# Peptides against a protein of PDB entry 7PB4, part 86

Target 1, 105 residues: chain A of PDB entry 7PB4
Amino acid sequence: KMLNIKEYKEKLLSTLGEFLEDHFPLPDRSVKKKKKNIQESSVNLITLHEMLEILINRLFDVPHDPYVKISDSFWPPYVELLLRNGIALRHPEDPTRIRLEAFHQ
Target 2, 218 residues: chain B of PDB entry 7PB4
Amino acid sequence: DALQMAVGYFEKGPIKASQNKDKTLEKHLKTVENVAWKNGLASEEIDILLNIALSGKFGNAVNTRILKCMIPATVISEDSVVKAVSWLCVGKCSGSTKVLFYRWLVAMFDFIDRKEQINLLYGFFFASLQDDALCPYVCHLLYLLTKKENVKPFRVRKLLDLQAKMGMQPHLQALLSLYKFFAPALISVSLPVRKKIYFKNSENLWKTALLAVKQRNR

## One batch from the design tools (peptide)

Design b1_p25_1_s4 (made by RFdiffusion4, then SolubleMPNN; from b1_p25_1, 11 letters changed)
Fold by OpenDDE base, seed 5:
Structure b1_p25_1_s4 (fold): chain B 105 residues (1-105), chain C 218 residues (1-218), chain A 25 residues (1-25)
Amino acid sequence: as target 1 above (105 residues)
Amino acid sequence: as target 2 above (218 residues)
Amino acid sequence: DILKQIKGKEIRLRLLVEELVILSA
């Protein structure tokens, strides 16, 4: 039973990774708007996969405070995607913090 | 067939060259409305038109009118409903369209051919309880969908928190009573024994049409 | 796999994440 669950989880992780790469890529940075002077905040955007990994890990590692602070590396459209689909929740008092939904509890 | 031409117009979109785009749109919309209310629509017609209504291809007024005439002749395909919910996830539809869709989904629930995939969407529907405008209709939908396996501790907490915020709403009490039935150990709160489960929005926009559908399919 | 049959990218994403969280508990 445990082996089957682990194997299924690994398969699911692989499926999720492939699915995210295919359907939710990072926006091409190629829209270099040539406007010279604005400090292109060289903030490396993280993938939706990395964002989900951070949120999942926080949910299990710190279950009493499962909230993650939204950094500039979080692409805003992906944050909104997670929120509108009920995958993530905003902190009630701090809109800069989000958590994964505790689907296991 | 006039209906086929109308559906084809909505599917393909307005041909650029028509000077009277609005008159043509209105003509085809009236054709769909007339057939839908008189005879109902085939599952294939609902599949096409429901997707159009939720895709944002047309303006909110047109989408609302299309959605209001999504009356089946016989059945609605589950696939059509799943595709419709997929459009809700994209967030391009208005709040009023979302409300109307959930009302439609509740009203047409018994005419949906299968429920297997819709049941998998339980968690998505449950997340929509946080929207005050959707909450009454989502509670009704969840009341129809809820199985024992859906009654999880985190959902119980969310319903109780929602009740604390919104008060003892009849639709929320109905859902909580069902949750207590499936998982009495998770709900320590004494719920008032309501003899009649009623959802206030029992007067669906389609009441007369649904009676006619049921009569034709007998 | 029933999850592969679900049409809609965002729905499928939710279902995959939900299942993953449940299996990670």
Scores: peptide ipSAE 0.651, ipTM 0.859, DockQ to the pose 0.542
Fold by OpenDDE base, seed 3:
Structure b1_p25_1_s4 (fold): chain B 105 residues (1-105), chain C 218 residues (1-218), chain A 25 residues (1-25)
Amino acid sequence: as target 1 above (105 residues)
Amino acid sequence: as target 2 above (218 residues)
Amino acid sequence: DILKQIKGKEIRLRLLVEELVILSA
């Protein structure tokens, strides 16, 4: 029974990874940085997969404070996507923090 | 026929830059409205038009009018509803369109052919309880959908928190009572014994049409 | 796979994540 759950979880993770790659890629960097010399520290955006991984891990690793601070690496449209679909929740007092919904509890 | 031409117009969009785009749109919209209220629409017509109404292809006024005439002749396809909810997830529709959709969904619930996929959307609907404008209608929808397996501790907590925020609303009390019925151990709070479950009559917009649909399908 | 039958990428995403969270508990 436990082996079957682990195998199913791994299959689900694989399915999610493939699904995210197919349907939710990173935005093409083709937004022409107009050459304004502002040392815009090219904040590398993380994938939606990486974002979900962070959120899931935080939910289980720190269940009493499952919130993750939104960094500049979080692409805003993906943050909004998670929020509007009820996958993530914004902290009631700190709009810079989000958590994964505790679907297991 | 005139209906097919009208549906085709909404699906394909206006071909020619005709000077009379608005008149043509109004003509086709009136055609759809007339047929829908008199006879109802076929499941395929609802599939097309419901998708259009929620896609953001047209303005809010047009979308609202389309949604108001999503009256079935016989049945609504579950797939149409799932596609509609998919558009809600994208978040391009107005708040008023969302409200109207949930009202429609409750009103037309019995005419939906299957509920299997809709039941899988339970969590999505539940998340929409946080929208104060949607909450009454979502509670009603959830009251229709809720099974024992949907009654989880985190959802109970969310409902109780929502009750603490908005007070003892009739629609929320109805849903909580159902939750207590399925999982009495999760809800320690004494709920007022309401003899009658009361939801806002979301179906009032379609009351006459729904009576006619029921009469035709007898 | 019922999840594959559901039309809508965002709905499917939610369902996948929900299931993953449940299985990770």
Scores: peptide ipSAE 0.653, ipTM 0.861, DockQ to the pose 0.541
Fold by OpenDDE base, seed 4:
Structure b1_p25_1_s4 (fold): chain B 105 residues (1-105), chain C 218 residues (1-218), chain A 25 residues (1-25)
Amino acid sequence: as target 1 above (105 residues)
Amino acid sequence: as target 2 above (218 residues)
Amino acid sequence: DILKQIKGKEIRLRLLVEELVILSA
């Protein structure tokens, strides 16, 4: 029973990874719109996978404060995607913080 | 068939930049409306048109009219509903379209052929409770969908928080009462025993149409 | 797998994440 759950979880993680790569890739850096002057803040965007990992880990590692601060590495459309789909929640008092929904509680 | 031509128009989109685009659109829309209200639409027609109404392919006015005439002849495919919800996730539809969709979904609930996939969307619908405009209709939908396995502590907390924010709304009380029925240990709060749960059925835009559908399928 | 049958990438994403969270508890 436990082995089956572990194996299933591993399979699910793999499936999620592949799914994210296929359907939610990082935006191509090449959409440099020609607006010259804004400093190329070479902010390395994290993948949606990495974002989810951070959120999941925070939910379990720090259950009393499961919120993650949104950094510039968080691609805004993916933050919005998580929020609008009820995967993540914005902190009620701090819009710069988001948490994963506690689906297990 | 005029209906097939109309559906095909919406599916394929307007071919030529003819100056009469609006007249053609209106003609086809009226055709769909007339057939839908008179006879209902086939499941395949609903599949196509419902998807179009939520895709953002047309303007809000057109989408609203299409959605209002999504009246089944017999059944609605669950797949069509899931596809429709997928468009809601994308967030391209207007708030009014979302409201109308949830109203439609509640109104047409009994005509949906299967509920297995829709039940998997429970969590998605539940998240929509945070929208004040959607909340009454989502509560009704959830009341229809809720099983014991859906009643989780985090959802109970959310409902109680929502009640604290919005007050003891009848639709919310109905849902909470159902939650208490399934999981009495999670809801210590005394809920008023309402003998009759009345969701605002008063605004069922399809009441007359649904009566006609039921009469024809008898 | 019902999850594979669900059309809509965002819905599917939610379901996958939800399941993963439940299994990680």
Scores: peptide ipSAE 0.649, ipTM 0.858, DockQ to the pose 0.546
Fold by OpenDDE base, seed 1:
Formats: C-alpha cells, sequence, structure tokens
Structure b1_p25_1_s4 (fold): chain B 105 residues (1-105), chain C 218 residues (1-218), chain A 25 residues (1-25)
C-alpha cells in the first residue's frame, strides 16, 4: 500500500510537470518591445512548476508559517492564476505573501 | 431553420461587412430567446451558446441575455457545464455573469445528465464562497453536491470563519447543517435545527420555464 | 483517469495540485 502511494505520487508529479510544460510555459522573452527606457530587469522568471514546488514545500516544511514572499521571479499572471483558482491564498495582512491551500488538513 | 442560423451567427461571429451588425445580432438573439422559452434548447445548442456567453466573445449585455435563455428541452450535458466553469477560471466574464451562471447552475442542476465531473469541481466551487456576491448561490450548489468525502476539516474551518464574518446566514447554515450531518465530530457548534432550508429560492428567473420543461418531459 | 477527461487547463491544474497535496501529507 505505501509503495503504491509513493509510486502514484511520483507518477502524479511527472504528470504535473509535463502538464505545466505543455499548458503553462513561461512567456517568450522574445517580445523586445523596442520602446527605450524600461530597464530590462534581468530578473529570471521561475516556471509555474518551480513556483508550485516552492509553495508545496513551504506548506509541509513550515506548516505554522506556510507563506512565501512573492519575489520578482514570480511572473504576476501565474500568481493571479493560482489565486483565482483557489490553489493559493494571499496573506490577509501582507499582500506580498501567498500560501498554498492546505487541501490535506 | 431560424434557430440554426442564429446559433451559427453566435458561433462563427459577426461577419465584418454587415452595416447593420446590431440589428442582426438582436434578430438572432430574439430568435434564440423565443425558442428557448417556448420549447427549450437542445443540449448541443446549450453547449455552443453557454460557451459563447462565458468566453467574452460578446459584450456583457449580450452574454447576460444568452445565459438567461439557457433553458434545456431535455438535458444539459455535464461537459457543457465543465467547459463553462473553465471559462470562469479564465476570468474574462463579468462578476454579474458569474453570479448569473451560478444561479443558472443551481436552477438547472436536475437537468444535468451526469454529476461525476461536476463533483470533482467541488473544491473549485468551495473556493468561490469567499466572493460575497457568489456565496449564497455557491452554498446552494454545494448543498446539492456535498458528499461525506467532501467534508474535510479545512473546509469546516473555512465555513465557520465565514460564518463569524458574515453572521448566521440561512444559506451558510444550510450547508453547515449538511456538513454536521456527514461529519458531526468536526462541528461542535450547536446549529439551530431549521426544519426548512431557505436558499434564496424565491427569484428563480427560470421558475416558469422549468415548470414547462417538466411538463413536456412527463 | 477522470482527471484526464476534465476539459479546462486551469481546472485540471487545481485538481492535480489538490491531489498532490493530499498525497504528500
Amino acid sequence: as target 1 above (105 residues)
Amino acid sequence: as target 2 above (218 residues)
Amino acid sequence: DILKQIKGKEIRLRLLVEELVILSA
């Protein structure tokens, strides 16, 4: 039974990874809007997969403070996507912090 | 058929060249409305039109009118409902359209052919309880969907927190009573035994239409 | 797999994440 759960979890992780790559890729950096002065903030955006990993890990590693600070590496549309789908929750007092929904509790 | 032409117009979109775009749109919309209220719509017509109403292809006024006439002749496909919910996730529809959709979903719930996939969306609907405008209708929907396996501790906490914020709302009490029925150990709070579950049932926009559908299918 | 039959990428994402969180507990 435990082995089957681990195997199923691994399969689910793989499925999620593939699914995210197919349906939620990072925006192509290629749209060089030619307009002058916007400092190309060289901020490396993380994938939605990486964002979810951070949130899941924080939920289990620090259950008493499961919130993650939104960094510049978090693509805003993906943050919004997680929030509007009820996957993540914004901190009530700090809009810069989000947590994963505790679906297991 | 006039209905097929109307549905086809909404599906394909307005042909750019028509000088009288608004008159043509109104004509087709009236055709759909007339057939829907008189006879109901086929499941395929509902699939197409419901998708259009929630996709943001047309303005809010048009989408609202389309959604109001989503009256089945016989059944609504579960796939159409899932697809509609998918559009809600994309966030292109207005708040008023979302409210109307949940009202529609509750009103038409018995006409949906299957509930298996809709039951999987339980968690999605539950997340919408945080929207004050949606909350009454979502509670009603969840009341219809809730099974024992859906009653989890975190959901109980969320409902109790919502009750603490909003007060003892009838729709929330109805849902909590159902939760207590399935999982009495999770809800220590004494809920008033309300013999009558009062959801905002009074203004079902489709009451007359639903009576007509039930009469035709007898 | 019922999850694979669900149309809508955002719905499917939620379901996958929910299941993963439940299995990780």
Scores: peptide ipSAE 0.650, ipTM 0.859, DockQ to the pose 0.539

Design b1_p25_2 (made by RFdiffusion4)
Fold by OpenDDE base, seed 4:
Structure b1_p25_2 (fold): chain B 105 residues (1-105), chain C 218 residues (1-218), chain A 25 residues (1-25)
Amino acid sequence: as target 1 above (105 residues)
Amino acid sequence: as target 2 above (218 residues)
Amino acid sequence: SLEIKGSEEVLFQKVQELVIVTAQM
């Protein structure tokens, strides 16, 4: 049973990853034109997959405080996507924190 | 900083004594334009300038140019949007500015930091569907905002009445299809299944700017 | 677009399922 659930979870994660790459890709990184000096705070945006992984892990690892701090690596459109679809919730008192919806409860 | 000086000029208003008011205004406007399109604006700068654009402090041409430059570096504060909507209620902005604001709001929707208060304005936006010039953009906005809880019988009736008046507009069909998805029992009418919802003029005046914002935030 | 909303709904469903399955582990 546990092995089957683990395998099923891995399959879900894999299929989610593929789905997210197809439907919710990060905007194209490629136009790194080399113009030198502006401190592009090169905040490397994480994928929606990585964002969801962080949120899922936090939900289960710290169920009493399942909120993740929104970092500069969180692409605002992804945060908004999750919030508007009810996948994530903003912390009521701290707008810099979001949690995954506890769909299992 | 040139941008801070420009923002400060718009915030404080033109000093009465300058004979070259128009040149100074144009200089500061170009500064804002250049920074906004190149780097985006900070949330605080957007808060100030967005309010100015909608307050009626400047002429329609200036307000239009400011509003076109409301491109975030990272995020737009929801409070800025709420304040902006409050200015729409005061009615000191032109119809064209209102249209541009709704276009902007749709364009920048994903960059707004939160939606809780904007969602409370759902009824206000929904009331703006009656304006023929706003209707396409308001439908798009509502399509983004609509939750199951917003789908009420009276709103369904209003949308159907609007459809009867305006015909089967693609933007209205999109919104009705979403309403039917959330509340199928409220919409007995068969809606054509449109695979692609094209909101007219979704060709965002900010498409290039948004691409640039997305590239900078990488 | 309906396509976007469709993909967003599918996203919701996939994440929901993933959370439910994760809770069973």
Scores: peptide ipSAE 0.622, ipTM 0.437, DockQ to the pose 0.261
Fold by OpenDDE base, seed 3:
Structure b1_p25_2 (fold): chain B 105 residues (1-105), chain C 218 residues (1-218), chain A 25 residues (1-25)
Amino acid sequence: as target 1 above (105 residues)
Amino acid sequence: as target 2 above (218 residues)
Amino acid sequence: SLEIKGSEEVLFQKVQELVIVTAQM
C-alpha cells in the first residue's frame, strides 16, 4: 500500500510538472540586454512547480504555521493564479504570507 | 539632461529634506510629459517609468499622469510589458490605473518589439475578462493576441457565458468572431456578420502622439 | 478532457489530488 502511494505521488508530481510547463510557463527573463548599468535585480524567479512544492512542504512540515513568506522569487502572476483559484490563501493579518489550502482536512 | 534628472528623481524617489517636494515632483513630471509628447521616450525610460507608475510608489494622480505619457520614441520593450502585468497582479494600483494600462497596451501594441512573452500571458489576460471595467479593453487585446492554439473549448464556453451575462457587446462579438474564424467547429452559434469591428476608444488618448511617432519612424 | 475544464480548473484538481495523496503518506 505505502509503496503504491509513493509511486502514485511521484507520478502526480511528474504529470503536474509537465502540465505546468505546457500551460503556465515562466516568461523568459533572459533579456540579456547588455546595457551595463541597470542593476537588473537579478531576482531568479522560481517555476510554478517549485512554488507549489514549497507550499506543499510547508503545509505538511509545519501544519500549525503553514504560511510561506512571499519572496521576490515568487512571480506575482503565479501568486495571483493560486489565490484566485482557491489553491492558496493569504494570511489574514499579513498579506505577505500565503499558505496552501488544506484539501486533506 | 532635464529628462534624465526627472527619470532619476522618480527612480530614486524624493531625496529627504526638500521643503518643496510637491513643486519638485510637478517640475519633473512636466519634464517627462513634455518630452514624451514631443519626442517620445526611449525604451529604457519607459521601462523605468512604467514600473514606477504601477508599483504604487506614488499616488494615483501621479501614476495616472506617468502612465498617460508612456509614449515611445521608437519601441517598447516586451519585458517592460511583462513587468507591468506582474505589477497589476500585485494589486497596488487602482482599478482606474488597470483600465488605463490595458488602454495603453492596446494603443501601443504595434510599438512593442516582440510578442512571444506577451503571448504566454494570454491566460492571465483572458482571466481579466470577468472584470466588467476591463472586459472591453481585454477583448481588444485578446483580439490582437489570439492565435489558433489559444482557441480552446473552455475559453469558447467562457466567452459564451460572458455573452449570456453581459449581452451582445461589440467587443465580445469581435473576439467571438475571431474565435469562430480559427475554430468554426467550436462555435455553432450564428454570429451577426458585422462589417466593421468596433472596439471602445477608437478615440485613443494617444491618437495624436501615435501619429507623430509613426511619422518620425518613417 | 483538459480542454473542457480549462487549465486553471485542471490545476486546482491536480494540486488538490496531490495534497490529498501527500497526506496519506
Scores: peptide ipSAE 0.486, ipTM 0.783, DockQ to the pose 0.240
Fold by OpenDDE base, seed 1:
Structure b1_p25_2 (fold): chain B 105 residues (1-105), chain C 218 residues (1-218), chain A 25 residues (1-25)
Amino acid sequence: as target 1 above (105 residues)
Amino acid sequence: as target 2 above (218 residues)
Amino acid sequence: SLEIKGSEEVLFQKVQELVIVTAQM
């Protein structure tokens, strides 16, 4: 039973990854910023897949505080996408924190 | 130069202007406005100032004035537009600023150097059609961006649902006509043959400036 | 089909399923 669930989860993750690449690709910021000295912190944006993994892991690893702090690596359109679809919820008292919806409860 | 000092002030300047700082702010804002309307701004200056206008660093009045003077000398970087869309999602800008941004984006569309990354944002723009204040301008933007690959059955349904809710709006009819052109099998509804596509003239705010830019780049 | 539900609805369903399956582990 557990082995089948693990394999199924891996299949879901893989299929989700492919879906996200096709439908919600991250804009390539790889415009070679010619290294002029302005330390604009090249904040590496994470994929929507990586963002969802962080949120899912936090939901199950720390169920009593399932909120993740929105980092500069979180692309704002992705945050908005998750919030407007009810996939994620903003913390009621701290707008800088979001959680995944507890669909299993 | 005076422009570099003005841009540097907006980039590095304090978030909260005290009363004595208002004169300095106004001086620098007038400098940017004068250069932008006379000569246009470099792509780098637009990149900096556009982000400032949408970040919520300054008040809505200042942000509106900055955004109104985002007139290119030659081109606008696509990266600046992608960053701007990111700021729109943070929610620190007013609804009026969002409307002005979409009007600006439509007006300046031909001056954006590339469209590949903007096309990846198609789904996010399409989601903004539900905002009644944005809908006319988003329809115009989508009309400019839409490729055959973007015309999906669910988007057709969403547009028809919007038409049922809002009535036969000219901007929505224009977009639906384009969708029917790319995918006639998805739109069974007879669309009125409009000889002329009428979008709200978003260009009116920048018409004189855009004519001047086109004349300088000839 | 993905085309009928829309990308955002499909995203919701995929994430929902993934959360439910993860809770069973």
Scores: peptide ipSAE 0.560, ipTM 0.655, DockQ to the pose 0.240
Fold by OpenDDE base, seed 2:
Structure b1_p25_2 (fold): chain B 105 residues (1-105), chain C 218 residues (1-218), chain A 25 residues (1-25)
Amino acid sequence: as target 1 above (105 residues)
Amino acid sequence: as target 2 above (218 residues)
Amino acid sequence: SLEIKGSEEVLFQKVQELVIVTAQM
């Protein structure tokens, strides 16, 4: 039973990854490294897959505080995508924190 | 340079110490407006100012004025547009600013250097069709962006549902006609053959400015 | 099929299923 669930989870993750690449790809920020010294911290944006992984892990690892701080690596369209579809929720007192919806509860 | 000082003011924000913050803001805004309408702005200046206009850093009146003067000297960077769309999703700008942005994006479409990354945003633009205020302009944008690979059965259904809700809108009919061209098997419905495609407000706020840009780049 | 459902609806369903399956582990 447990092995089958693990394998099924891995399959779901794989198929989710492919789906996200096809439907919600990150725009390639051609970081033209123009050498100008302004440390515009070229914040490396994470994929929607990585964002979902962080949110899922937080939901199960810290169920009493399932909220993740929105970092600069979170592409705003992805945050909005998750929120408007009810996949994620903002913290009621801190709009800079989001949680995954607890679909298992 | 007066323009560099003005752009730098908007980028860095108001230095706390000036009692005349509003006069300084107005001076710099007028500088940007004058240069933009006379000569156009460099791609780097548009990158900075477009981001500021959509970030919610300033009030709606200021953002609207900045956005209205986002006139290129030559080209607009695709990256600037991608960043701008990112700010639209954060929701810090007003509904009127969003409408103005889509109008601007349609108006300036030919001056954007590349379209590859903008095409990746197709799904996000398509999601904005449900906003009645945005729908006419989003349809026009999608008409410019749509490729065969974007024409999916679920998008056809959504457009038909919108047509059922909103009626036979010219902008929606234009987009549906393009969808039927790329994927005739997905659209069994007979669409009126329109010889001319008309989008709402084909009168561009930037018509005169765009003519000047085209003349300078010939 | 992915062809009938909107990308956002499919995303919701995939994430929902993944959460439910993860809770069973």
Scores: peptide ipSAE 0.498, ipTM 0.792, DockQ to the pose 0.240

